# Designs tried in a protein design run: peptides against a protein of PDB entry 1ZZD. Part 79

Target 1, 109 residues: chain A of PDB entry 1ZZD
Amino acid sequence: FQVVNPYLLRDLVDLGIWDEGMKQYLITQNGSIQGLPNVPQELKDLYKTVWEISQKTIINMAADRSVYIDQSHSLNLFLRAPTMGKLTSMHFYGWKKGLKTGMYYLRTQ

## One batch from the design tools (peptide; made by RFdiffusion4, then SolubleMPNN)

Design b2_p18_5_s4 (from b2_p18_5, 7 letters changed)
Fold by OpenDDE base, seed 5:
Structure b2_p18_5_s4 (fold): chain B 109 residues (1-109), chain A 18 residues (1-18)
Amino acid sequence: as target 1 above (109 residues)
Amino acid sequence: EVEFIDDVPESDPKIVEL
């Protein structure tokens, strides 16, 4: 079971490339359009899945948000192939960036 | 999909590119 982003669906329809084949492709690719040659790069950038966004950027964004809040927040990190070294690096990077929360939720596939 | 809470490591390794 997978839900397609409704905005992505709209844009794919507008491009005239939405069909059953595209649907099946998205299912097999877990929602990623990065491999599609007939999709403009701007749309690929816009519709990056959680697995395709730099986790460093996510941490930076979380740190930036934390400046404006006085409460703790949970941070979800997504890695396809996590290694202990990378996980450790992410944790310490978040710490060094001054995250107000030490709670990191890791999702893998 | 596997979800878990990251533990605080005991060491302070160098940060690598994420």
Scores: peptide ipSAE 0.006, ipTM 0.307, DockQ to the pose 0.043
Fold by OpenDDE base, seed 3:
Structure b2_p18_5_s4 (fold): chain B 109 residues (1-109), chain A 18 residues (1-18)
Amino acid sequence: as target 1 above (109 residues)
Amino acid sequence: EVEFIDDVPESDPKIVEL
């Protein structure tokens, strides 16, 4: 069950590009607008899906938040093309960044 | 929960593959 981000929907409507075709595109693309030529890059940057954000960035964000909490958040990692090497690297990178929890969840696209 | 999406380097100077 896929739900369009209501803010994204608003912005697409404001751009005048929301229609049935756009809706179908988003469904097919799992909510990604990165491939849309008629969307400003600023909006693409704003509405990156979990698959479009650098996992390193997500780790950094989690690490930054963990500074202020007792335990780091459970971290879900998303890899488009996971390898054991990538998984290991992500784990160690998280560790290096000081994540307090050793439990990471891997999702694949 | 926090989710990571971008590519993570496959190598890190501190990572030794066993």
Scores: peptide ipSAE 0.008, ipTM 0.322, DockQ to the pose 0.047; fails the geometry check
Fold by OpenDDE base, seed 4:
Structure b2_p18_5_s4 (fold): chain B 109 residues (1-109), chain A 18 residues (1-18)
Amino acid sequence: as target 1 above (109 residues)
Amino acid sequence: EVEFIDDVPESDPKIVEL
């Protein structure tokens, strides 16, 4: 079961490039528009999927939020192809950034 | 499927005995 971002759908319609082919493309690409040559880069940047955002950036944002919360918070990380080395690096980076909880919920594609 | 590069580098952690 896949859900297309309604705002992405709107913008693709506004661009006049929404059709059945585009729909099938998004389904096969799990919602990614990064590979589409006829989509402006601005929209590609706006509609990055969780698999396309640097997890380092996610950790940075979590660290920024942790400054204003008293208790630890959970962090969801999404990796397409996790390696043990990468997971370890993410853990230590999170620790270095001052995350109150070193527990990350890993999601894989 | 489109491939992306993550900013988090690989690490080679070593256990140091103290």
Scores: peptide ipSAE 0.005, ipTM 0.295, DockQ to the pose 0.064
Fold by OpenDDE base, seed 2:
Structure b2_p18_5_s4 (fold): chain B 109 residues (1-109), chain A 18 residues (1-18)
Amino acid sequence: as target 1 above (109 residues)
Amino acid sequence: EVEFIDDVPESDPKIVEL
């Protein structure tokens, strides 16, 4: 079953825009609020789904964290339309950024 | 399941600079 992010729910309630229509919208949009005109851009930026975030940014953040820990954390990467070229690029970019873990968990839509 | 935007180059980093 699909669960709405509780923090997102709170913020939508605080905005006074939560209703049954909004609920159904989120269900049909797999949790995305990017298409909502009555939501501030700040919240849209905050509540991007994994498919709405640059995977390059995710790799950068992982690399930044990795400098402070001995053991690499698990890195999950998400591609909507993966190609061999993209996968290879992501792998070597992660390597170039100094990620200690050679295994990246790939999730596809 | 949530997904990320695909902004990674289609090219192999061994061939092109990232």
Scores: peptide ipSAE 0.012, ipTM 0.332, DockQ to the pose 0.064; fails the geometry check

Design b2_p18_6_s1 (from b2_p18_6, 9 letters changed)
Fold by OpenDDE base, seed 3:
Structure b2_p18_6_s1 (fold): chain B 109 residues (1-109), chain A 18 residues (1-18)
Amino acid sequence: as target 1 above (109 residues)
Amino acid sequence: SELEKLQKLIKENEGELL
């Protein structure tokens, strides 16, 4: 599955440019920030090489960053073929790790 | 814009996990 990169999320939040518009933009761009004029080139270069990371890593980082995002921000997950087992696992693992957003968004193909 | 339209479409069709 594909998920909004948690490192990218962190950096965008740190830059103060993360919002709902940014989230939707990233979704439409498959996670690419290359076209964003307000993002430093250094970050663009960094995320050229950022690939998919494990589900658990994503959730762990999301839990850590959740304290810095408001309710309009959410964790977005992209699954080609989600199963109940996968969704359940993700949900419970997220809860266990302290995700308080409660706003999980699933994107499917 | 086209981007705004896509964003709207995605938002309207996203699946929310409860």
Scores: peptide ipSAE 0.000, ipTM 0.245, DockQ to the pose 0.032
Fold by OpenDDE base, seed 2:
Structure b2_p18_6_s1 (fold): chain B 109 residues (1-109), chain A 18 residues (1-18)
Amino acid sequence: as target 1 above (109 residues)
Amino acid sequence: SELEKLQKLIKENEGELL
């Protein structure tokens, strides 16, 4: 079950383009708006960036929680278009934040 | 665990902000 990003939903509503068709499109596209011709490029760029920022936020949250978890857990990270550079950066960022899990599992979208 | 719950939430909302 995929939930639409509430911020994206807001922006799409503000653009007046939110409808059932749009909802189905987003579901099919795994939340991506990159292929929509009627969405300003600014928003496309925003949500590409927000996607990456969100992963950093997830790492931060996981790091905070990991302090209180005494069992080994794997951290799942997500990228739309992962590159070796991005993966490396995420790995070191997680390390810097003190995650107990040294191995991160990447999920692609 | 709390982490597992978070990961589940992330999976359910892949590509979304928390």
Scores: peptide ipSAE 0.000, ipTM 0.208, DockQ to the pose 0.087
Fold by OpenDDE base, seed 5:
Structure b2_p18_6_s1 (fold): chain B 109 residues (1-109), chain A 18 residues (1-18)
Amino acid sequence: as target 1 above (109 residues)
Amino acid sequence: SELEKLQKLIKENEGELL
């Protein structure tokens, strides 16, 4: 299993560019898609890491715990674009800090 | 807790695709 941002996963699947290579790339880049040529700029802007002091504080305090996201329907989630960007930034910061339990785990169907 | 607040924020902004 691999920890994946469920919102980003959805969008990459919708683009038809999700594969094992993409997964490994994201892992090595700590979730950044900024360097991918086959991703629309709109998505790069949406998932750009935005770090806020309040968000960092919350996540740092929870670094030894888990941020649970219900993954049962995560691939079919709809979020408003402005909110998605904010939540994605928080999600990836948490991932970098070791908050892996409760996030989406990609598995073979 | 702060963790619960974050989880709640995520849940409040989730919706299912039609």
Scores: peptide ipSAE 0.000, ipTM 0.199, DockQ to the pose 0.073
Fold by OpenDDE base, seed 4:
Structure b2_p18_6_s1 (fold): chain B 109 residues (1-109), chain A 18 residues (1-18)
Amino acid sequence: as target 1 above (109 residues)
Amino acid sequence: SELEKLQKLIKENEGELL
């Protein structure tokens, strides 16, 4: 599997902050740059990992896709530190948004 | 109604959405 997005790698190199230490940091953080103080916020916003994107946003995108397809589609969600409350809210929010298929795959970090 | 029950559950749990 790929831990570091190739475009992120390019941007980090362009910033002159890519080195072995940065590489190891990203590996331990599963590709996340959110905790790095020397990275511009613009890049942090651009390169949010699947663990960092709001699940609400993911559900919204899935709902948007469902408008253009006739058949049900699978929804894959990636959760960081899920709770029963969060799982429940995700399911009901998905229902509210009119998803044709419920959450099929739940992956946790 | 069933719809009202579901809407209540959604509202109660919306704050917990990740």
Scores: peptide ipSAE 0.015, ipTM 0.277, DockQ to the pose 0.060

Design b2_p18_6_s2 (from b2_p18_6, 6 letters changed)
Fold by OpenDDE base, seed 2:
Structure b2_p18_6_s2 (fold): chain B 109 residues (1-109), chain A 18 residues (1-18)
Amino acid sequence: as target 1 above (109 residues)
Amino acid sequence: DELKKFLELLKKNEGELV
């Protein structure tokens, strides 16, 4: 079951492009608006799905907020097609960024 | 030596991170 981001929904409504067709599009695209020609790039950047954000960026964001997060929290990483190389690189980079938590959750699409 | 090799491998694999 997929739920549309409520803020994205709001912005799409504000743009006047929300309709049943858009709803179905989002469902088929797993929430992605990257392919929509009538959506400003700023919104596309803002509402990237977890699969559309670079893992490096995710790690950076995690590192930035890690000082405010309990040790029990784990970093979530998302890969469509994980490889051993990517996995090891993520762990290595996470270490370099000084993440407090050593536990990483890998999610695959 | 093994540690060094491992670290080099990790560094090499870091290039795969997008």
Scores: peptide ipSAE 0.027, ipTM 0.447, DockQ to the pose 0.050
Fold by OpenDDE base, seed 5:
Parts: C-alpha cells; structure tokens; sequence
Structure b2_p18_6_s2 (fold): chain B 109 residues (1-109), chain A 18 residues (1-18)
C-alpha cells in the first residue's frame, strides 16, 4: 500500500503534469520523481524519497537531533543496494558524528 | 591494539559511504 505525498501531489497538479500516467510512474518508481525531466530540480530535492537521501545526510540529521535529546534514539537507514562496506562506513560515520546510540535499523529495497 | 586496528578498518571503509 503506497500513499502519494499530498504535497507532492499538489505540486505536480500545479505543474499540470499529474495524470494517470504520472500516477503509475510514481507507483513503479516507489514515489521517486528524480527521473522526471519536466520537474524542477528544486522539487526533486524537496521530495527525495528515503532511498534517495545520502546516508551521510541522514546520519548528520540524526546527530543534530541527538543534541537535543538526553535519551537513546534509533536511526532508520534506507539502502537500495547495501554492502558490508557501506554498512560499516555508516556505523563508523555515526560514531564519528557522536551519535549517542549506535542503533541503526536497516531497511533494504 | 585490536581496537585501533578495528577503527582503522572502519575508517578505510568510510569512503564507501555516500
């Protein structure tokens, strides 16, 4: 069950490119608009799916959040094609960034 | 130092992080 981001839907409608074809495209692309030539880059940046955000960015965000929390937190990481090298790198980078908790939940596509 | 070796290995792999 996939739900389209309502704000993305709005913006696509505003662009005049929303139709059944677009809907099917989004479904097949798991919500990604990165491959659409008629979508401004600003929107592509705004509506990156969890699979399209860099791992460093996600970890940085988690590290930023950790500054304001006193208790442990978990981090969800999404990798389209995980490798042991990437996983190890993420753990190391998380440690380097001072994450209070090394609890990473990996979801793969 | 096993810990040092481990951390060095982790650091080497950091380049794979995107």
Amino acid sequence: as target 1 above (109 residues)
Amino acid sequence: DELKKFLELLKKNEGELV
Scores: peptide ipSAE 0.026, ipTM 0.453, DockQ to the pose 0.065
Fold by OpenDDE base, seed 3:
Structure b2_p18_6_s2 (fold): chain B 109 residues (1-109), chain A 18 residues (1-18)
Amino acid sequence: as target 1 above (109 residues)
Amino acid sequence: DELKKFLELLKKNEGELV
């Protein structure tokens, strides 16, 4: 089941746009607010789902975390429409960023 | 040399990553 981000809920209420329609919209959009025209862009940026974050950003974040850990950590990647080119690029970029060897999980929407 | 070519190919394809 879906759990609405409590902070997102708060902000939507503060904007005065929270209603049953909004709730249903979020359900159908798997929590994404990117398509809402009446939501400030800064909030859209803040509440990006895992499917809406740049793959490079995700890999960069993982690399940054790796600085503080000795053991390799599994990386989860999320792609809407994976292609062979994207997959190979992700593997190479991960290697380039110095990620330790480990299992990478690919999830598709 | 084969490894180098392979790595270069991967590097060229890096542009496909969003």
Scores: peptide ipSAE 0.025, ipTM 0.447, DockQ to the pose 0.053
Fold by OpenDDE base, seed 1:
Structure b2_p18_6_s2 (fold): chain B 109 residues (1-109), chain A 18 residues (1-18)
Amino acid sequence: as target 1 above (109 residues)
Amino acid sequence: DELKKFLELLKKNEGELV
């Protein structure tokens, strides 16, 4: 089940590149627009899928939120190609950033 | 000693994190 980001849809329409071909492209690419040559890089940076966002960034954001909350947020991490090294690194980095709770949800593609 | 080695390994592997 895939839900198209309504804001992405809007921007693609505004660019005048939304059509059936684009729709099919998004479906086959699981919502990613990173490979589209006719999309400005700014939009590519804005509309990264969960698989394209830096895990460090996600952890950093979680660490920032933890400053204001007594209990830790649930941390969801998404890895396209998880390895033991990556998993270990995430736990270590989370610890380094002062997270109270380590990885709560791990999802893989 | 083992802990130190482990920590160093973790630091080394941190580069794998995107």
Scores: peptide ipSAE 0.026, ipTM 0.453, DockQ to the pose 0.052

Design b2_p18_6_s3 (from b2_p18_6, 8 letters changed)
Fold by OpenDDE base, seed 3:
Structure b2_p18_6_s3 (fold): chain B 109 residues (1-109), chain A 18 residues (1-18)
Amino acid sequence: as target 1 above (109 residues)
Amino acid sequence: DEFEKLMELIKKNEGELV
């Protein structure tokens, strides 16, 4: 069961491109609109899924949050195709950025 | 020296991050 982002739905309707085909496309793409040629880039940027956000950005956001809390929350990383090199780099990049907790969860698509 | 080599390797591989 997938829940379509209501704001995304609204914007797609406003663009006049919402139909059954679009619905099925979103289902097969796990909610991603990145591959749609008829969607403005600004909307693609706005509606990036967790799989489409920069890993560095995610880590940076986690580090930024850690500034305001005593204990850093668990970090969830989402990767399409993780490699050992990438995993190691993310771990140490997070450490370098000052994350208080080295523990993070890796999820793959 | 081994630690430094490891750190350099890690730094080099940071380029793999998107």
Scores: peptide ipSAE 0.024, ipTM 0.431, DockQ to the pose 0.066
Fold by OpenDDE base, seed 5:
Structure b2_p18_6_s3 (fold): chain B 109 residues (1-109), chain A 18 residues (1-18)
Amino acid sequence: as target 1 above (109 residues)
Amino acid sequence: DEFEKLMELIKKNEGELV
């Protein structure tokens, strides 16, 4: 069960490109609009799926949050094609960024 | 020292991140 981001839906409608074909495209692409040529880059940046955000960015965000929380927190990472190298790198990068909790949950496609 | 060694390892592994 996949739900389209309502704001994305709105913007696609405003662009006049929303139709059944677009809907099916989004379903097959797991919500990604990165491959659409008729979508402004600004919107592509805004509506990056969790699978499209760089690992470093996600870790940086988590590190930023950790500054303002006292208790440990968990980090969710999303990788399309995880490798041991990437996982190890993420772990060490997280440590470098001062994450209070070295634990993370990995989700894959 | 041990810290430097760890940091070197971290830097090497960072190359795998995108």
Scores: peptide ipSAE 0.024, ipTM 0.452, DockQ to the pose 0.073
Fold by OpenDDE base, seed 2:
Structure b2_p18_6_s3 (fold): chain B 109 residues (1-109), chain A 18 residues (1-18)
Amino acid sequence: as target 1 above (109 residues)
Amino acid sequence: DEFEKLMELIKKNEGELV
């Protein structure tokens, strides 16, 4: 089940490019607008899906906000094709960045 | 640092963190 980002929907409507075709495109692309030629790059950057963001960046962002999150919150990591080594490196990088939570959830595409 | 050493080993064997 996939839901379109409501803010992305708004911006696409504002651009006047939202229609049934666009909806179907987003569904087939798992929410990605990276391949759309008529979308400004700034919007593409803004609405990168979790699969399009570097895992290191995700960890950095998590570390930045972790000071405001209690221990009950978990870090969510997303990988298309995780390997044991990659998962381990991500875990320890998170540790290095000072994440308070010791629980990491892996999501795969 | 043991952490850094471990990270280097992981990177060498499994690739860089993307």
Scores: peptide ipSAE 0.026, ipTM 0.401, DockQ to the pose 0.074
Fold by OpenDDE base, seed 4:
Structure b2_p18_6_s3 (fold): chain B 109 residues (1-109), chain A 18 residues (1-18)
Amino acid sequence: as target 1 above (109 residues)
Amino acid sequence: DEFEKLMELIKKNEGELV
């Protein structure tokens, strides 16, 4: 599998911060650059991984998408440490936002 | 916001959830 987004790699090279250490860091962080102090915030915002996107944002996007699609699409959620309470909260929030199916596929890190 | 409020509420009662 590819751990580093090719466009991210390009941007890191352009910043002059790409090296073997950076490569190993990204491998251990599953591609996340959020913890790097020498990376501009704009790049951090651009290259958020699925684990770093707000679950609220994911649900909002799903709700917005549901306006134009039928009930065939499901919601994919990614959580580092899912709890039943968190899942329940997301369920009710999604319902309130107008998600039709309420079917969520959960991925865990 | 409302989402965070709900998250907090449910987390406090997580032990009661089935």
Scores: peptide ipSAE 0.022, ipTM 0.404, DockQ to the pose 0.055; fails the geometry check

Design b2_p18_6_s4 (from b2_p18_6, 10 letters changed)
Fold by OpenDDE base, seed 2:
Structure b2_p18_6_s4 (fold): chain B 109 residues (1-109), chain A 18 residues (1-18)
Amino acid sequence: as target 1 above (109 residues)
Amino acid sequence: MEKEKEMKLIKENEGELL
């Protein structure tokens, strides 16, 4: 099941565009607002789903925050269509970025 | 030696990284 991001919900309400139709739209779009013409690009950028964010960026973010985590942490990677090549690339890129753990969880859409 | 292999593998597959 899918839950709408509560902050996104708030901002859509503030924009005055939240209604049942919008709710259904988000459900059908797996939370994506990228296709909405009446939403500012800034909000689209802010509320990109995990499927709309570069996994390289996610790895970078994980590496950055790992500096402040003293325990082992899991990196979540999301791919719509994972290939062995992609998985390998992501694994070693994570290593290059100095992630404390080589363990990651793969999520697929 | 392992680091070099890993770096090579990164470069070879970098184009597939999302």
Scores: peptide ipSAE 0.026, ipTM 0.352, DockQ to the pose 0.047
Fold by OpenDDE base, seed 3:
Structure b2_p18_6_s4 (fold): chain B 109 residues (1-109), chain A 18 residues (1-18)
Amino acid sequence: as target 1 above (109 residues)
Amino acid sequence: MEKEKEMKLIKENEGELL
């Protein structure tokens, strides 16, 4: 069950590019607009899916949040094509950034 | 692991982070 982001829908309508073809495209692309040539880069950056944002950025954001909490927090990481190298680097980078011990969840596309 | 060894591993693998 896929739901189109209502704000994305609004912006696509405002751009005048929303139609049935666009709808089907989003469905096939799991909500990604990164491949659309007629969408401004600013909107592409704004509407990055969890698969498109850098996981390094996600870890940094989690580390920033951890400054304000005493308890460990849950972290979700998303990789399109996980490798041993990526998994290892993510683990150690999280450690470097001072993330509190706890379980993080790895999800694959 | 010793902190120094851990830091070495971090630096060696950091380039592969997505």
Scores: peptide ipSAE 0.026, ipTM 0.321, DockQ to the pose 0.073
Fold by OpenDDE base, seed 5:
Structure b2_p18_6_s4 (fold): chain B 109 residues (1-109), chain A 18 residues (1-18)
Amino acid sequence: as target 1 above (109 residues)
Amino acid sequence: MEKEKEMKLIKENEGELL
């Protein structure tokens, strides 16, 4: 069961491009609007799915948060096509960034 | 020495990071 982000829905309606076709598109694309030519890049950046955000950025964000807490928050990473090389890189990059705890959960698509 | 090994692994694999 997939629910469209209500804010995304609003913005798509405001753009005048929301219809049943768009709804089906989002469902088939797992919520991604990156492939839509008639959507401003600003909105694409705003509504990146967890699969579209750089995992490096996610790690950086986690590291930034860890500065203000005694223990690292749980870190969830999302990869469409994980490889051992990528996984290893993420682990070590997290270590390099000073994360006290490695990846808590890895989700693959 | 252990840190050096870890850093080497980081450098070798950092290009694979998404």
Scores: peptide ipSAE 0.027, ipTM 0.336, DockQ to the pose 0.046
Fold by OpenDDE base, seed 1:
Structure b2_p18_6_s4 (fold): chain B 109 residues (1-109), chain A 18 residues (1-18)
Amino acid sequence: as target 1 above (109 residues)
Amino acid sequence: MEKEKEMKLIKENEGELL
């Protein structure tokens, strides 16, 4: 089940490129617009899917939040193609950043 | 010594992080 980001939909309509073909493209690409040549890079940067956002950035944000929270908070990480190397690096990077709890939820595509 | 080992592992694998 996929839900189209309503803001993305708006912006694609504003660009005049929203049509049935675009809809089908988004479905097949799991919401990604990174491969669209007629979309400005600014919008591509804005509408990254969870699979396209740097998980390092997510860890950084979690570490920043942990400063103000006594208990551990949930951390969801998303990897399209997980490897042992990636998992290990995420674990140790989280440790380095001072996270109380390691990876709480791992989701893969 | 254990901390040093961990730091080495971090450095070795940090490039694998998305």
Scores: peptide ipSAE 0.028, ipTM 0.365, DockQ to the pose 0.047

Design b2_p18_7_s1 (from b2_p18_7, 7 letters changed)
Fold by OpenDDE base, seed 2:
Structure b2_p18_7_s1 (fold): chain B 109 residues (1-109), chain A 18 residues (1-18)
Amino acid sequence: as target 1 above (109 residues)
Amino acid sequence: SIEEEIEKDYEEMLKEAE
């Protein structure tokens, strides 16, 4: 299951570059903005780090839910019989917690 | 619940982005 990072979504909207094309692009790129020329490098760096941390958090949270991780492309998590709402909430929560963790590590540098 | 609140916030953000 793939969900767009809500904070990334907010930032893209603030940049005025969010549209259906961007949505589809992010879906195909598993949320990666690294290839977007209209995104500041600072944001690319930020969400690269956040992505890694948040995905780890999501994995930890879903470890007891029979998670399958697809490494063929980007990290994709597959749960047994999940609802879309449950997955969405989990990702949102994971991203939020991942952001906090990321900020913690950044402050300790 | 916390999960329901999170889901609501996410859905609202999606609506703003549409």
Scores: peptide ipSAE 0.023, ipTM 0.356, DockQ to the pose 0.023
Fold by OpenDDE base, seed 3:
Structure b2_p18_7_s1 (fold): chain B 109 residues (1-109), chain A 18 residues (1-18)
Amino acid sequence: as target 1 above (109 residues)
Amino acid sequence: SIEEEIEKDYEEMLKEAE
């Protein structure tokens, strides 16, 4: 599954429509918002093409959002073949970067 | 340092992550 675009996440939060249901929807839709009726068409056009960014960038951006956004946001990471050691490092990295919550959802491909 | 080790391990993991 595709990781949610962090810019899209920001915009959805700004619209006040981000919640657990939205998160699950995006996961099942591979990051697509095209089917959401409560999203402005302009935003759909902007995110018509979903691109992948590094997991490090995602975590960094999530950390920034955790500081400035007063609502809880889940962090979803998708790994192909994580090892226990790598997962541990990732958790501590997120913590070090100031994530208010730990890894919420880990998915393997 | 511990921090550097964690960072190195994480960077290695990121090469395999998507």
Scores: peptide ipSAE 0.027, ipTM 0.435, DockQ to the pose 0.103
Fold by OpenDDE base, seed 4:
Structure b2_p18_7_s1 (fold): chain B 109 residues (1-109), chain A 18 residues (1-18)
Amino acid sequence: as target 1 above (109 residues)
Amino acid sequence: SIEEEIEKDYEEMLKEAE
């Protein structure tokens, strides 16, 4: 929860999209809302993070990653040549399905 | 695959949000 900007929290509540799923999504995204389709672009522009600047490059340098979603659904995905877009999609999918726990990335060597 | 399903769902959500 520490990664969530208090002003962002307010705005998400005002949008009526704040819930436990959203909270977990933001934690896994280190506070980024850029991948959320139900958030106005104006809000996305307001809340840029350093993470959003460099993470795509970092992720693209990894050959394989495993995305693990625990508790709600035993979903384990192995991605080859992962991109930020794919990871964001998976995180948002978990939120959409009402997952109450975070998603974790396991780098494979 | 599950990956493809997730991507399709995400794209659908993007279209619905536009």
Scores: peptide ipSAE 0.028, ipTM 0.406, DockQ to the pose 0.086
Fold by OpenDDE base, seed 1:
Structure b2_p18_7_s1 (fold): chain B 109 residues (1-109), chain A 18 residues (1-18)
Amino acid sequence: as target 1 above (109 residues)
Amino acid sequence: SIEEEIEKDYEEMLKEAE
């Protein structure tokens, strides 16, 4: 599953456009809001990437199951400059937080 | 793959953390 950026979710809710349709759109667009006509350009610029939140935060959100979009894949994690040590630490941290099943889907910028 | 390598390192970390 994909963890939704909590700040993005907040902004979408504030705009009153968060619904099931929006959720499905985000799933098909891998979280991108760039193509949404009803989203201010200001927000599009702010959320051009998903790299603004730490991997730790993403894992915490996933563990808490507070905000996520379910897909066939496991947790999606994003790394700008991944190292093996960082990946290992992240994986271990995920395990400690209860994310025990399946491998993470790792995406690099 | 990266996932396989992570799994390997993760298992090693678990053993070290015991």
Scores: peptide ipSAE 0.021, ipTM 0.375, DockQ to the pose 0.054

